# Ledger of designs, part 33: peptides against a protein of PDB entry 3HTU

Target 1, 75 residues: chain A of PDB entry 3HTU
Amino acid sequence: RRPEEWGKLIYQWVSRSGQNNSVFTLYELTNGEDTEDEEFHGLDEATLLRALQALQQEHKAEIITVSDGRGVKFF

## One batch from the design tools (peptide; made by RFdiffusion4, then SolubleMPNN)

Design b2_p16_1_s2 (from b2_p16_1, 5 letters changed)
Fold by OpenDDE base, seed 1:
Structure b2_p16_1_s2 (fold): chain B 75 residues (1-75), chain A 16 residues (1-16)
Amino acid sequence: as target 1 above (75 residues)
Amino acid sequence: HMEVTEEDIEELRKKL
């Protein structure tokens, strides 16, 4: 899958679960219990980041960088 | 409209 395709799957999950406007760490998106049944569970962080960057271009997400790490907010 | 608030950032910090 291309990063854009992964982004689509991730955003679909966010929307279907009603978690728009929520903040996630990168880790919990791919390794958390809430996404265990999703195709993107276990996705490597590099590919995840590219997927989120694709969503960011579509104004569907914003990657947040703080001193302790990175996360993402979905819109 | 995309808007990351200070509350969002604080929530992220708590999760990290």
Scores: peptide ipSAE 0.739, ipTM 0.935, DockQ to the pose 0.935
Fold by OpenDDE base, seed 4:
Structure b2_p16_1_s2 (fold): chain B 75 residues (1-75), chain A 16 residues (1-16)
Amino acid sequence: as target 1 above (75 residues)
Amino acid sequence: HMEVTEEDIEELRKKL
């Protein structure tokens, strides 16, 4: 899958689960219990980041970088 | 429209 396609899957999950406007760590998106049944579970961080960047271009997410790591807010 | 608030950042910090 292309990063854009991964982004679509991720955003679909966010939307279906009613978690728009929520903040996630990158880890909990791909390694958390809540996404164990999702196709993007276990996705490598590099590909995840590109997927989120694609969503960011669509104004559906914003990647947040702090000293302790990165996360994302979905819109 | 996108807006990351300070509350969002603080929530992220708590998770990290």
Scores: peptide ipSAE 0.741, ipTM 0.935, DockQ to the pose 0.903
Fold by OpenDDE base, seed 2:
Structure b2_p16_1_s2 (fold): chain B 75 residues (1-75), chain A 16 residues (1-16)
Amino acid sequence: as target 1 above (75 residues)
Amino acid sequence: HMEVTEEDIEELRKKL
């Protein structure tokens, strides 16, 4: 899958689960319990980041970087 | 509007 395709899957999950406007760590998106049944569970962080960057270009997500790590807010 | 707030950042810090 292309990063844009992964982004679509991730955003679909966020939307259908009613978690828009929520903040996630990159880890919990792909390794958390809430996404265990999703196709993107276990996705490597590098590919995840590219997927989120694609969503960011569409104004559907914003990647957040702090001293302790990175996360993302979905819109 | 697409906006990250201080509350969002604090929430993220708590998770990390």
Scores: peptide ipSAE 0.739, ipTM 0.934, DockQ to the pose 0.899
Fold by OpenDDE base, seed 3:
Structure b2_p16_1_s2 (fold): chain B 75 residues (1-75), chain A 16 residues (1-16)
Amino acid sequence: as target 1 above (75 residues)
Amino acid sequence: HMEVTEEDIEELRKKL
């Protein structure tokens, strides 16, 4: 899958689960309990980042960088 | 509107 295709799957999950306007760590998106049954579970962080960047281009997410790590807010 | 608030950032820091 291309990054934008992964982004679509991720955003679909966010929307269907009613978690728009929520903040996630990158880790919990691909390694957390809430996404264990999703196709993107276990996705490498590099590909995840590219997927989120694609969503950011579409104004559906914003990647957040702080001193302790990175996360994302979905809109 | 896309807005990351200070509250969002604090929530993220707690998760990290």
Scores: peptide ipSAE 0.734, ipTM 0.933, DockQ to the pose 0.914

Design b2_p16_1_s3 (from b2_p16_1, 6 letters changed)
Fold by OpenDDE base, seed 5:
Structure b2_p16_1_s3 (fold): chain B 75 residues (1-75), chain A 16 residues (1-16)
Amino acid sequence: as target 1 above (75 residues)
Amino acid sequence: SMEVTEEDIEKLRKML
C-alpha cells in the first residue's frame, strides 16, 4: 500500500470510532490494543509517518512533536 | 478545525 492508502485506512478507523479531534501517540496507533484488529496494526513508524503526512496534506491530521516524542491529532 | 491546543499538547505529553 502507498502512504496515502494507509492514511485512508487509519482515518477511516478514527472516524468510525468517533475519535476525531483526539490525540494519539504514533506508537499507540500501530501497537495499541485499540487497533489490534486493524490492517495498519504493526505498521512501521516510517510508513506510518508518511501516511499521516498524507493526511496532513488533506487537512485531516496534524503531527505533533514534543521533547519526549511524537503524536498526531485527527480532525 | 485544524487547531492543536495546549491541552492537546499536554495530553500527548502525559501519554509519552
Scores: peptide ipSAE 0.704, ipTM 0.933, DockQ to the pose 0.926
Fold by OpenDDE base, seed 4:
Structure b2_p16_1_s3 (fold): chain B 75 residues (1-75), chain A 16 residues (1-16)
Amino acid sequence: as target 1 above (75 residues)
Amino acid sequence: SMEVTEEDIEKLRKML
């Protein structure tokens, strides 16, 4: 899958689970219990970042960088 | 709204 395709899957999960306007760590998106049954579970961080960047271009997400790591807010 | 708030940032800090 291309990053844009991964982004679509991720955002579909966010939307159907009612978690728009929520903040996630990158880790919990791909390694958390809440996404265990999702196709993007276990996705490598590099590909995840590209997927989220694609969503960011669509104003569906914003990657947040803090001193101790990164996360994302979905809209 | 498409803004990241200070609350969002603080939440993230606590999660990391």
Scores: peptide ipSAE 0.709, ipTM 0.934, DockQ to the pose 0.910
Fold by OpenDDE base, seed 1:
Structure b2_p16_1_s3 (fold): chain B 75 residues (1-75), chain A 16 residues (1-16)
Amino acid sequence: as target 1 above (75 residues)
Amino acid sequence: SMEVTEEDIEKLRKML
């Protein structure tokens, strides 16, 4: 899958689970219990970041940097 | 709204 395709899957999960306008760490998106049944669970962080960057271009997400850590807010 | 708020940042800070 391309980053844009991963982004679509991630955003679909966010939307269907009613978590728009929520903030996530990058880790919990791919390693958290809430996404264990999702295809993107276990996705490497580099690919995840590219997927989120694609969503950011579509104004569906914003990557947030706090100190040395990163997260994302979905819209 | 499609903006990141201070509350969002503080939430993330606590999660990291």
Scores: peptide ipSAE 0.705, ipTM 0.933, DockQ to the pose 0.874
Fold by OpenDDE base, seed 3:
Structure b2_p16_1_s3 (fold): chain B 75 residues (1-75), chain A 16 residues (1-16)
Amino acid sequence: as target 1 above (75 residues)
Amino acid sequence: SMEVTEEDIEKLRKML
């Protein structure tokens, strides 16, 4: 899958679960219990980041950098 | 809205 395709799957999950406007760590998106049954569970962080960057270009997400880590807010 | 708020950042900080 291309990063844009991963982004679509991720955003579909966010939307279906009603978690728009929520903040996630990158880790919990791919390693957390809430996404255990999703196709993107276990996705490497590099690919995840590219997927989120694609969503960011569409104004559907914003990647956030804190002192020691990264997260994302979905819109 | 496309705004990331200070509240969002604080939430993330607590999660990391």
Scores: peptide ipSAE 0.707, ipTM 0.933, DockQ to the pose 0.922

Design b2_p16_1_s4 (from b2_p16_1, 5 letters changed)
Fold by OpenDDE base, seed 2:
Structure b2_p16_1_s4 (fold): chain B 75 residues (1-75), chain A 16 residues (1-16)
Amino acid sequence: as target 1 above (75 residues)
Amino acid sequence: SMEVTEEDIKKLKEKL
């Protein structure tokens, strides 16, 4: 899958689960309990980041960088 | 809206 296709799957999960406007760490998106049954569970962080960057270009997410790590807010 | 608030940043830091 292309990063844009991964982004679509991730955003579909966020939307269908009613978690828009929520903040996630990058780790919990691919390694967390809440996404254990999703196709993108276990996705490598580099590909995840590219997927989120694609969503950011579409104004559907914003990547947040702080001193202790990175996360994302979905819109 | 594309706004990330200080509350959002606080929530993220709590998870990290």
Scores: peptide ipSAE 0.758, ipTM 0.941, DockQ to the pose 0.904
Fold by OpenDDE base, seed 1:
Structure b2_p16_1_s4 (fold): chain B 75 residues (1-75), chain A 16 residues (1-16)
Amino acid sequence: as target 1 above (75 residues)
Amino acid sequence: SMEVTEEDIKKLKEKL
């Protein structure tokens, strides 16, 4: 899958689960219990970042960088 | 809206 396709799957999960406007760490998106049944579970962080960047271009997400790590807010 | 608030940042820091 292309990053844009991964982004679509991730955003679909966020939307269907009613978690728009929520903040996630990158780790919990791909390694958390809440996404164990999703196709993007176990996705490598580099590909995840590219997927989120694609969503960011569509104004559907914003990647957040703080001193202790990175996360994302979905819109 | 596509705004990240201070509360969002706080929530993220708590998770990290």
Scores: peptide ipSAE 0.758, ipTM 0.941, DockQ to the pose 0.898
Fold by OpenDDE base, seed 3:
Structure b2_p16_1_s4 (fold): chain B 75 residues (1-75), chain A 16 residues (1-16)
Amino acid sequence: as target 1 above (75 residues)
Amino acid sequence: SMEVTEEDIKKLKEKL
C-alpha cells in the first residue's frame, strides 16, 4: 500500500471509532490495544509517518513533536 | 481547524 492508502485506512478507523480524544501517540496507533484488529496495526513507524503526512496535507491531521516523543491530532 | 492546543499537548504528554 502507498502511504496515502494507509492514511485513508487510519483516518477511516478514527472516524468510525468515534474517539472522544483525537490525540494519539505514534506508538499507540500501531501498537496499541485499540487498533489490534486494524490492518495498520504493526505498521512500521516510517510508513506510518508518511501516511500521517499525507493526511496532514489534506488538513485531516497534525503531527506533534514534543520532548518526550511524537504524536498526532486528527481533525 | 488545524489548531493544536496546549490541552492537546498535555494529553499527548500524558500518553508518552
Scores: peptide ipSAE 0.758, ipTM 0.940, DockQ to the pose 0.795
Fold by OpenDDE base, seed 4:
Structure b2_p16_1_s4 (fold): chain B 75 residues (1-75), chain A 16 residues (1-16)
Amino acid sequence: as target 1 above (75 residues)
Amino acid sequence: SMEVTEEDIKKLKEKL
């Protein structure tokens, strides 16, 4: 899958689970319990980041970088 | 897109 395709899957999960406007760490998106049954579970962080960047271009997400790590807010 | 608030950043830091 291309990053854009991964982004679509991720955002679909966010939307159907009612978690728009929520903040996630990158880790919990791909390694958390809540996404265990999702196709993007276990996705490598580099590909995840590219997927989120694609969503960011669509104004559907904003990647947040702080000293302790990175996360994302979905809109 | 919408804004990332200070509360959002706080929530993220709490998760990290």
Scores: peptide ipSAE 0.758, ipTM 0.941, DockQ to the pose 0.880

Design b2_p16_2_s1 (from b2_p16_2, 9 letters changed)
Fold by OpenDDE base, seed 2:
Structure b2_p16_2_s1 (fold): chain B 75 residues (1-75), chain A 16 residues (1-16)
Amino acid sequence: as target 1 above (75 residues)
Amino acid sequence: MEELKKLGSLLSKPAP
């Protein structure tokens, strides 16, 4: 899948689960209990980041980068 | 931006 396609799957999960306006670490999205049944569970962080960047261009997500970690807020 | 920075700080928690 292309990053944009992964982004679509991720945002569909966010929307269907009612977690818009929620924040996640990148680790929680791919390794957390809440996404165990999702296709993007286990996705490598580099591909995840590119997917989230695609969503960010559509104003559907905001990537937060700090010195000791990264996260994302969905809208 | 201030809110985002605060969220970023909260997100820097260790992974379980």
Scores: peptide ipSAE 0.050, ipTM 0.660, DockQ to the pose 0.120
Fold by OpenDDE base, seed 1:
Structure b2_p16_2_s1 (fold): chain B 75 residues (1-75), chain A 16 residues (1-16)
Amino acid sequence: as target 1 above (75 residues)
Amino acid sequence: MEELKKLGSLLSKPAP
């Protein structure tokens, strides 16, 4: 899958689960218990980041970088 | 998991 396709799957999960406007660490998205049944579970962080960047271009997500790590807010 | 929540709380703050 292309990063944009992964982004679509991730955003579909966020929307269907009613978690828009929620903040996640990148680790939570691919390693958390809440996404164990999702196709993107276990996705490498590099590909995940590219997927989220694609969503960010569509104003569906905002990647946040702080001194202690990175996360994402979905809209 | 608690550490992840702590990070999430930090990330929820307005971006610089």
Scores: peptide ipSAE 0.059, ipTM 0.681, DockQ to the pose 0.162
Fold by OpenDDE base, seed 3:
Structure b2_p16_2_s1 (fold): chain B 75 residues (1-75), chain A 16 residues (1-16)
Amino acid sequence: as target 1 above (75 residues)
Amino acid sequence: MEELKKLGSLLSKPAP
């Protein structure tokens, strides 16, 4: 799958689960309990980041970068 | 990454 396709799957989960306006660490998205049954669970962080960047271009997400790590806010 | 979650939470819009 292309990063844009992963982004679509991730955002579909966000929408279906009512997680819009929520914040996740990148680790929570691919390794957390809430996404265990999703196709993107276990996705490598590099591909995840590109997927989220695609969503960010569509104003559907905002990647948060701080000294302790990275996260994402979904809209 | 509790600090990141805290920062993100502050940026979140209030839920109805």
Scores: peptide ipSAE 0.069, ipTM 0.693, DockQ to the pose 0.288
Fold by OpenDDE base, seed 5:
Structure b2_p16_2_s1 (fold): chain B 75 residues (1-75), chain A 16 residues (1-16)
Amino acid sequence: as target 1 above (75 residues)
Amino acid sequence: MEELKKLGSLLSKPAP
């Protein structure tokens, strides 16, 4: 899958689960309990980041960077 | 990731 395709799957999950406007760490998205049943669970962080960057270009997400890690807010 | 999670709690909105 291309990063854009992963982004679509991730955003679909966010929408289905009613978690728009929620903030996640990148770790939570691919390693968290809430996404264990999703296809993108276990996705490498590099690919995840590219997927989220694609969503960010579409104004569907905003990547948050702090000193000790990264997260994302979905809209 | 404590600081990021703290930021998340401030930025997140409750789901309807």
Scores: peptide ipSAE 0.068, ipTM 0.706, DockQ to the pose 0.207

Design b2_p16_2_s2 (from b2_p16_2, 7 letters changed)
Fold by OpenDDE base, seed 4:
Structure b2_p16_2_s2 (fold): chain B 75 residues (1-75), chain A 16 residues (1-16)
Amino acid sequence: as target 1 above (75 residues)
Amino acid sequence: MKELLEKGSLLSKPAP
């Protein structure tokens, strides 16, 4: 799958899973308990970041990066 | 729920 395709799967999960939390750490998305049954669980961070960047271009996400951590806000 | 550091501050992700 291309990063854009991963982004689509991730966003679908966010919008359909019934989650009321719109902010996630990158770790939560690929290693968290809430995504254990999703195709993107275990996805490498580099590909995840590219997927989120694709979503960001579509104004569906905002990546938050600081010196000691990273996360993402979904819209 | 997991905290996210932002600009030197800890930001809690939205809680249910």
Scores: peptide ipSAE 0.129, ipTM 0.700, DockQ to the pose 0.101
Fold by OpenDDE base, seed 5:
Structure b2_p16_2_s2 (fold): chain B 75 residues (1-75), chain A 16 residues (1-16)
Amino acid sequence: as target 1 above (75 residues)
Amino acid sequence: MKELLEKGSLLSKPAP
């Protein structure tokens, strides 16, 4: 799958999952309990980041980078 | 608990 395709799958999950908080760490998306049944679980962080960057270009997400880690906010 | 980024800060939230 291309990063854009992964981004689509991730965004679909976010949209359907009924999450109260749209902010995630990158770790939560690929290693968290909530995504264990998703195709993107276990996805390498580099590919995940490219997927999220694709979503960011579409204004569907914003990657948050601080000294102590990274996360993403979905819109 | 798991660390969570929110508003440019690291927060702790309960595991699902």
Scores: peptide ipSAE 0.122, ipTM 0.693, DockQ to the pose 0.129
Fold by OpenDDE base, seed 3:
Structure b2_p16_2_s2 (fold): chain B 75 residues (1-75), chain A 16 residues (1-16)
Amino acid sequence: as target 1 above (75 residues)
Amino acid sequence: MKELLEKGSLLSKPAP
């Protein structure tokens, strides 16, 4: 799958799950309990980042990179 | 980023 395709799957999960908290660490998305049944579970972080960057270009996500960690906010 | 830092949302979700 291309990064854009992964991004679509991730965003579909975010939208369908109806989670109140739309902020995640990158680790939560691919290694968290909440995504164990998703196709993108276990996805390498490099590909995940490119997928999120694709979503960011569509204003569907904002990647947060700080000294103490990295995360993403979905819109 | 600014809003996240102010809310401490990222820090409340530590990664291994």
Scores: peptide ipSAE 0.127, ipTM 0.708, DockQ to the pose 0.073
Fold by OpenDDE base, seed 1:
Structure b2_p16_2_s2 (fold): chain B 75 residues (1-75), chain A 16 residues (1-16)
Amino acid sequence: as target 1 above (75 residues)
Amino acid sequence: MKELLEKGSLLSKPAP
């Protein structure tokens, strides 16, 4: 899958689970218990970032980078 | 409720 396709799957999960406007760590998305049944579970972080960047271009997500970590907010 | 963004971070996030 292309990063944009992964982004679509991730955003669909966020939307269907009613978690828009929620903040996640990158680890939660691919390693958390809440996504164990999702196709993107176990996705490598590099590909995840590209997927989230694609969503960010569409104003569906905002990647948060601070000195002590990273996360993402979905809209 | 709130959760930490990352372990050791001062930022927090709303719980799902």
Scores: peptide ipSAE 0.129, ipTM 0.686, DockQ to the pose 0.091

Design b2_p16_2_s3 (from b2_p16_2, 10 letters changed)
Fold by OpenDDE base, seed 1:
Structure b2_p16_2_s3 (fold): chain B 75 residues (1-75), chain A 16 residues (1-16)
Amino acid sequence: as target 1 above (75 residues)
Amino acid sequence: MKELEELGSKLKKPAE
């Protein structure tokens, strides 16, 4: 799958889950309990980042960086 | 787990 395709799967999960919190750490998306049944669980961070960057281009997500980590906010 | 929780808090504050 291409990064854009992974991004689509991730965003579909976010949309369908209807979770109250739209902010996630990169780790939560690929290693969290909430995504254990998703195809993108276990996805390497590099590919995940590219997928999120693709979503960011579509204004569906915003990658957040702090001094000691990165996360993402979905819209 | 604790580190992830702290990181999450740091990331959520700027976004909110």
Scores: peptide ipSAE 0.112, ipTM 0.712, DockQ to the pose 0.136
Fold by OpenDDE base, seed 4:
Parts: C-alpha cells; sequence; structure tokens
Structure b2_p16_2_s3 (fold): chain B 75 residues (1-75), chain A 16 residues (1-16)
C-alpha cells in the first residue's frame, strides 16, 4: 500500500470510531490496544508518518512535533 | 517510547 492508502485506512478508523479532534501518539496508532484489529496495526513509523503527512495535506490531520516526540490530531 | 507515551498523556484530549 502507498502512504496515501494507509492514510485513508487510518482516517476511516478515526472517523468510524468517532475520534475526530482527538490526539494520538504515533505509538498509539500502530501499537495501541484500540487498533489491534486494524490493518495498520504494526505499521512501521516511517510509513505511518508519510501516511499522516498525506492526510495533513488534505487538512484531515495535523502532526504535532515536540522535544518529547510526535503526535497527531485528526479533524 | 516511554517518553512518547508520556507525551501522549499530556497532549491527548477527549474527542469532540
Amino acid sequence: as target 1 above (75 residues)
Amino acid sequence: MKELEELGSKLKKPAE
């Protein structure tokens, strides 16, 4: 799958679960309990980041970077 | 990873 396709799957999960406007760490998305049954669970961080960047270009997400790490907010 | 989890607890907010 291309990063854009992963982004679509991730966003679909966020939308279906009613978690828009929520903030997640990158770890939560790929290693969290809430996404264990999702296809993107276990996705490598590099690909995840590219997927989120694709969503960001569509104004569906905002990647948050701080000294302690990175997170993402979905819209 | 531990630091990232800590960040999550600080940044994560309830869904609106």
Scores: peptide ipSAE 0.268, ipTM 0.759, DockQ to the pose 0.117
Fold by OpenDDE base, seed 2:
Structure b2_p16_2_s3 (fold): chain B 75 residues (1-75), chain A 16 residues (1-16)
Amino acid sequence: as target 1 above (75 residues)
Amino acid sequence: MKELEELGSKLKKPAE
C-alpha cells in the first residue's frame, strides 16, 4: 500500500470510531490496544509517518513533534 | 498548547 492508502485506512478508523479531534501518540496507532484489529496495526513508524503526512496535506491531521516523542491530532 | 499537553501526558504513560 502507498502512504496515501494507509492514511485512508487510518482516517477511516478514526472517523468510524468517533475519535475525530483526538490526539494520539504514533505508538498508540500502531501498537495500541484500540487498533489491534486494524490492518495498520503493527505498521512500521516510517510508513506510518508518511501516511500521516499524506493526511496532513489534506488537512485531516496535524503531526505534533515534541522532544520526547511524536503524535498526531485528527480533525 | 492543549494538544501538546495531552500528547505529553500520553507519552509519560507506560507503553501499551
Scores: peptide ipSAE 0.301, ipTM 0.775, DockQ to the pose 0.078
Fold by OpenDDE base, seed 3:
Structure b2_p16_2_s3 (fold): chain B 75 residues (1-75), chain A 16 residues (1-16)
Amino acid sequence: as target 1 above (75 residues)
Amino acid sequence: MKELEELGSKLKKPAE
């Protein structure tokens, strides 16, 4: 899958679960309990970041950096 | 600012 395709799957999950406007750490998205049954669970962080960057270009997400940590807010 | 604060709190939590 291309990063854009992963982004679509991730955003579909966010939308269906009603978690728009929520903030997640990158770890939560791929290793968290709430995404255990999702196809993107276990996705490597590098690919995840590219997927989120694709969503960011569409104004559907914003990648946030705090000190040494990163997260994302979905819109 | 609110988003950064929330993210900071999440990052302090133990890995799940």
Scores: peptide ipSAE 0.301, ipTM 0.775, DockQ to the pose 0.097

Design b2_p16_2_s4 (from b2_p16_2, 9 letters changed)
Fold by OpenDDE base, seed 5:
Structure b2_p16_2_s4 (fold): chain B 75 residues (1-75), chain A 16 residues (1-16)
Amino acid sequence: as target 1 above (75 residues)
Amino acid sequence: MEELKKLGSTLSKPAL
């Protein structure tokens, strides 16, 4: 899958689960209990980041960078 | 990710 395709899957999950406007760490998206049944669970962080960057270009997400890591807010 | 979660609780609803 291309990063854009992963982004679509991730955003679909966010929407289906009603978690728009929620903030996640990158770790939570790919390693969290809430996504264990999703295709993107276990996705490498580099590919995840590219997927989220694609969503960010579409104004569907915003990557948050703080001193101790990165996360994402979905819209 | 202490800062991120703290920031998230302020800016947005927590992850479900």
Scores: peptide ipSAE 0.098, ipTM 0.706, DockQ to the pose 0.225
Fold by OpenDDE base, seed 1:
Order: C-alpha cells, then structure tokens, then sequence
Structure b2_p16_2_s4 (fold): chain B 75 residues (1-75), chain A 16 residues (1-16)
C-alpha cells in the first residue's frame, strides 16, 4: 500500500470509532490494543509517518512534535 | 508520551 492508502485506512478507523478530534501517539496507533484488528496494526513508524503526512496535507490530521516524542491529532 | 498527552489535553479530547 502507498502511504496515502494507509492514511485512508487509519482515518477511516478514527472516524468510525468516533475518535476525531483526539490525540494519539504514533505508538498507540500501530501497537495499541484498540487497533489490534486493524490492517495498519504493526505498521512501521516510518510508513505511518508518511501516511499521517498525507492526511495532514488534506487537513485531516496534525502531527505534533514534542521534546520526548511525536503524536497526531485527527480532525 | 506524557508531555504529548499533556499538550493534547489542551488541544483536543483524550484518545479513547
């Protein structure tokens, strides 16, 4: 899958689970229990980041960088 | 992670 396709799957999960306007760490998205049944579970962080960047271009997400890590807010 | 959650709490609701 292309990063944009991964982004679509991730955003669909966020939307369907009613978690728009929520903040996640990158780890939570791919390693959390809440996404164990999702196709993007276990996705490598580099590909995840590219997927989220694609969503960010569409104003559907905002990647947050702090001193001790990264996260994402979905809209 | 802790810093992110703290920052996130001011910007949006916590992740479910």
Amino acid sequence: as target 1 above (75 residues)
Amino acid sequence: MEELKKLGSTLSKPAL
Scores: peptide ipSAE 0.104, ipTM 0.708, DockQ to the pose 0.250
Fold by OpenDDE base, seed 2:
Structure b2_p16_2_s4 (fold): chain B 75 residues (1-75), chain A 16 residues (1-16)
Amino acid sequence: as target 1 above (75 residues)
Amino acid sequence: MEELKKLGSTLSKPAL
């Protein structure tokens, strides 16, 4: 899958689960219990980041970089 | 990731 396609799957999960306006660490998205049944579970962080960057271009997400890691807010 | 979660608590609703 292309990054944009991964982004679509991730955003669909966020929307269907009613978690818009929530903040996640990158680790939670790919390794968390809440996404164990999702296709993007286990996705490598580099590909995940590119997917989220695609969503960010569409104003559907904002990547947050802090001193102790990275996360994302979905809209 | 405590800093990120703190930011999330102020800017977003809690995650499910």
Scores: peptide ipSAE 0.103, ipTM 0.706, DockQ to the pose 0.247
Fold by OpenDDE base, seed 4:
Structure b2_p16_2_s4 (fold): chain B 75 residues (1-75), chain A 16 residues (1-16)
Amino acid sequence: as target 1 above (75 residues)
Amino acid sequence: MEELKKLGSTLSKPAL
């Protein structure tokens, strides 16, 4: 899958689970309990970041960068 | 990720 395709799957999960406007760490998305049954569980961070960047370009997400890590807010 | 989660709790909508 391309990063954009991963982004689509991730956003579908966010939307279907009613978690729009929620904030996640990158770790929570790919290693969290809530996504254990999703195809993107276990996805490498580099590909995840590219997927989220694609969503950001579509105004569906905002990547948050702080001194101790990164996360994402979905819209 | 403590700083991020703190910011996230402020920016995130309440849990349903």
Scores: peptide ipSAE 0.116, ipTM 0.702, DockQ to the pose 0.246

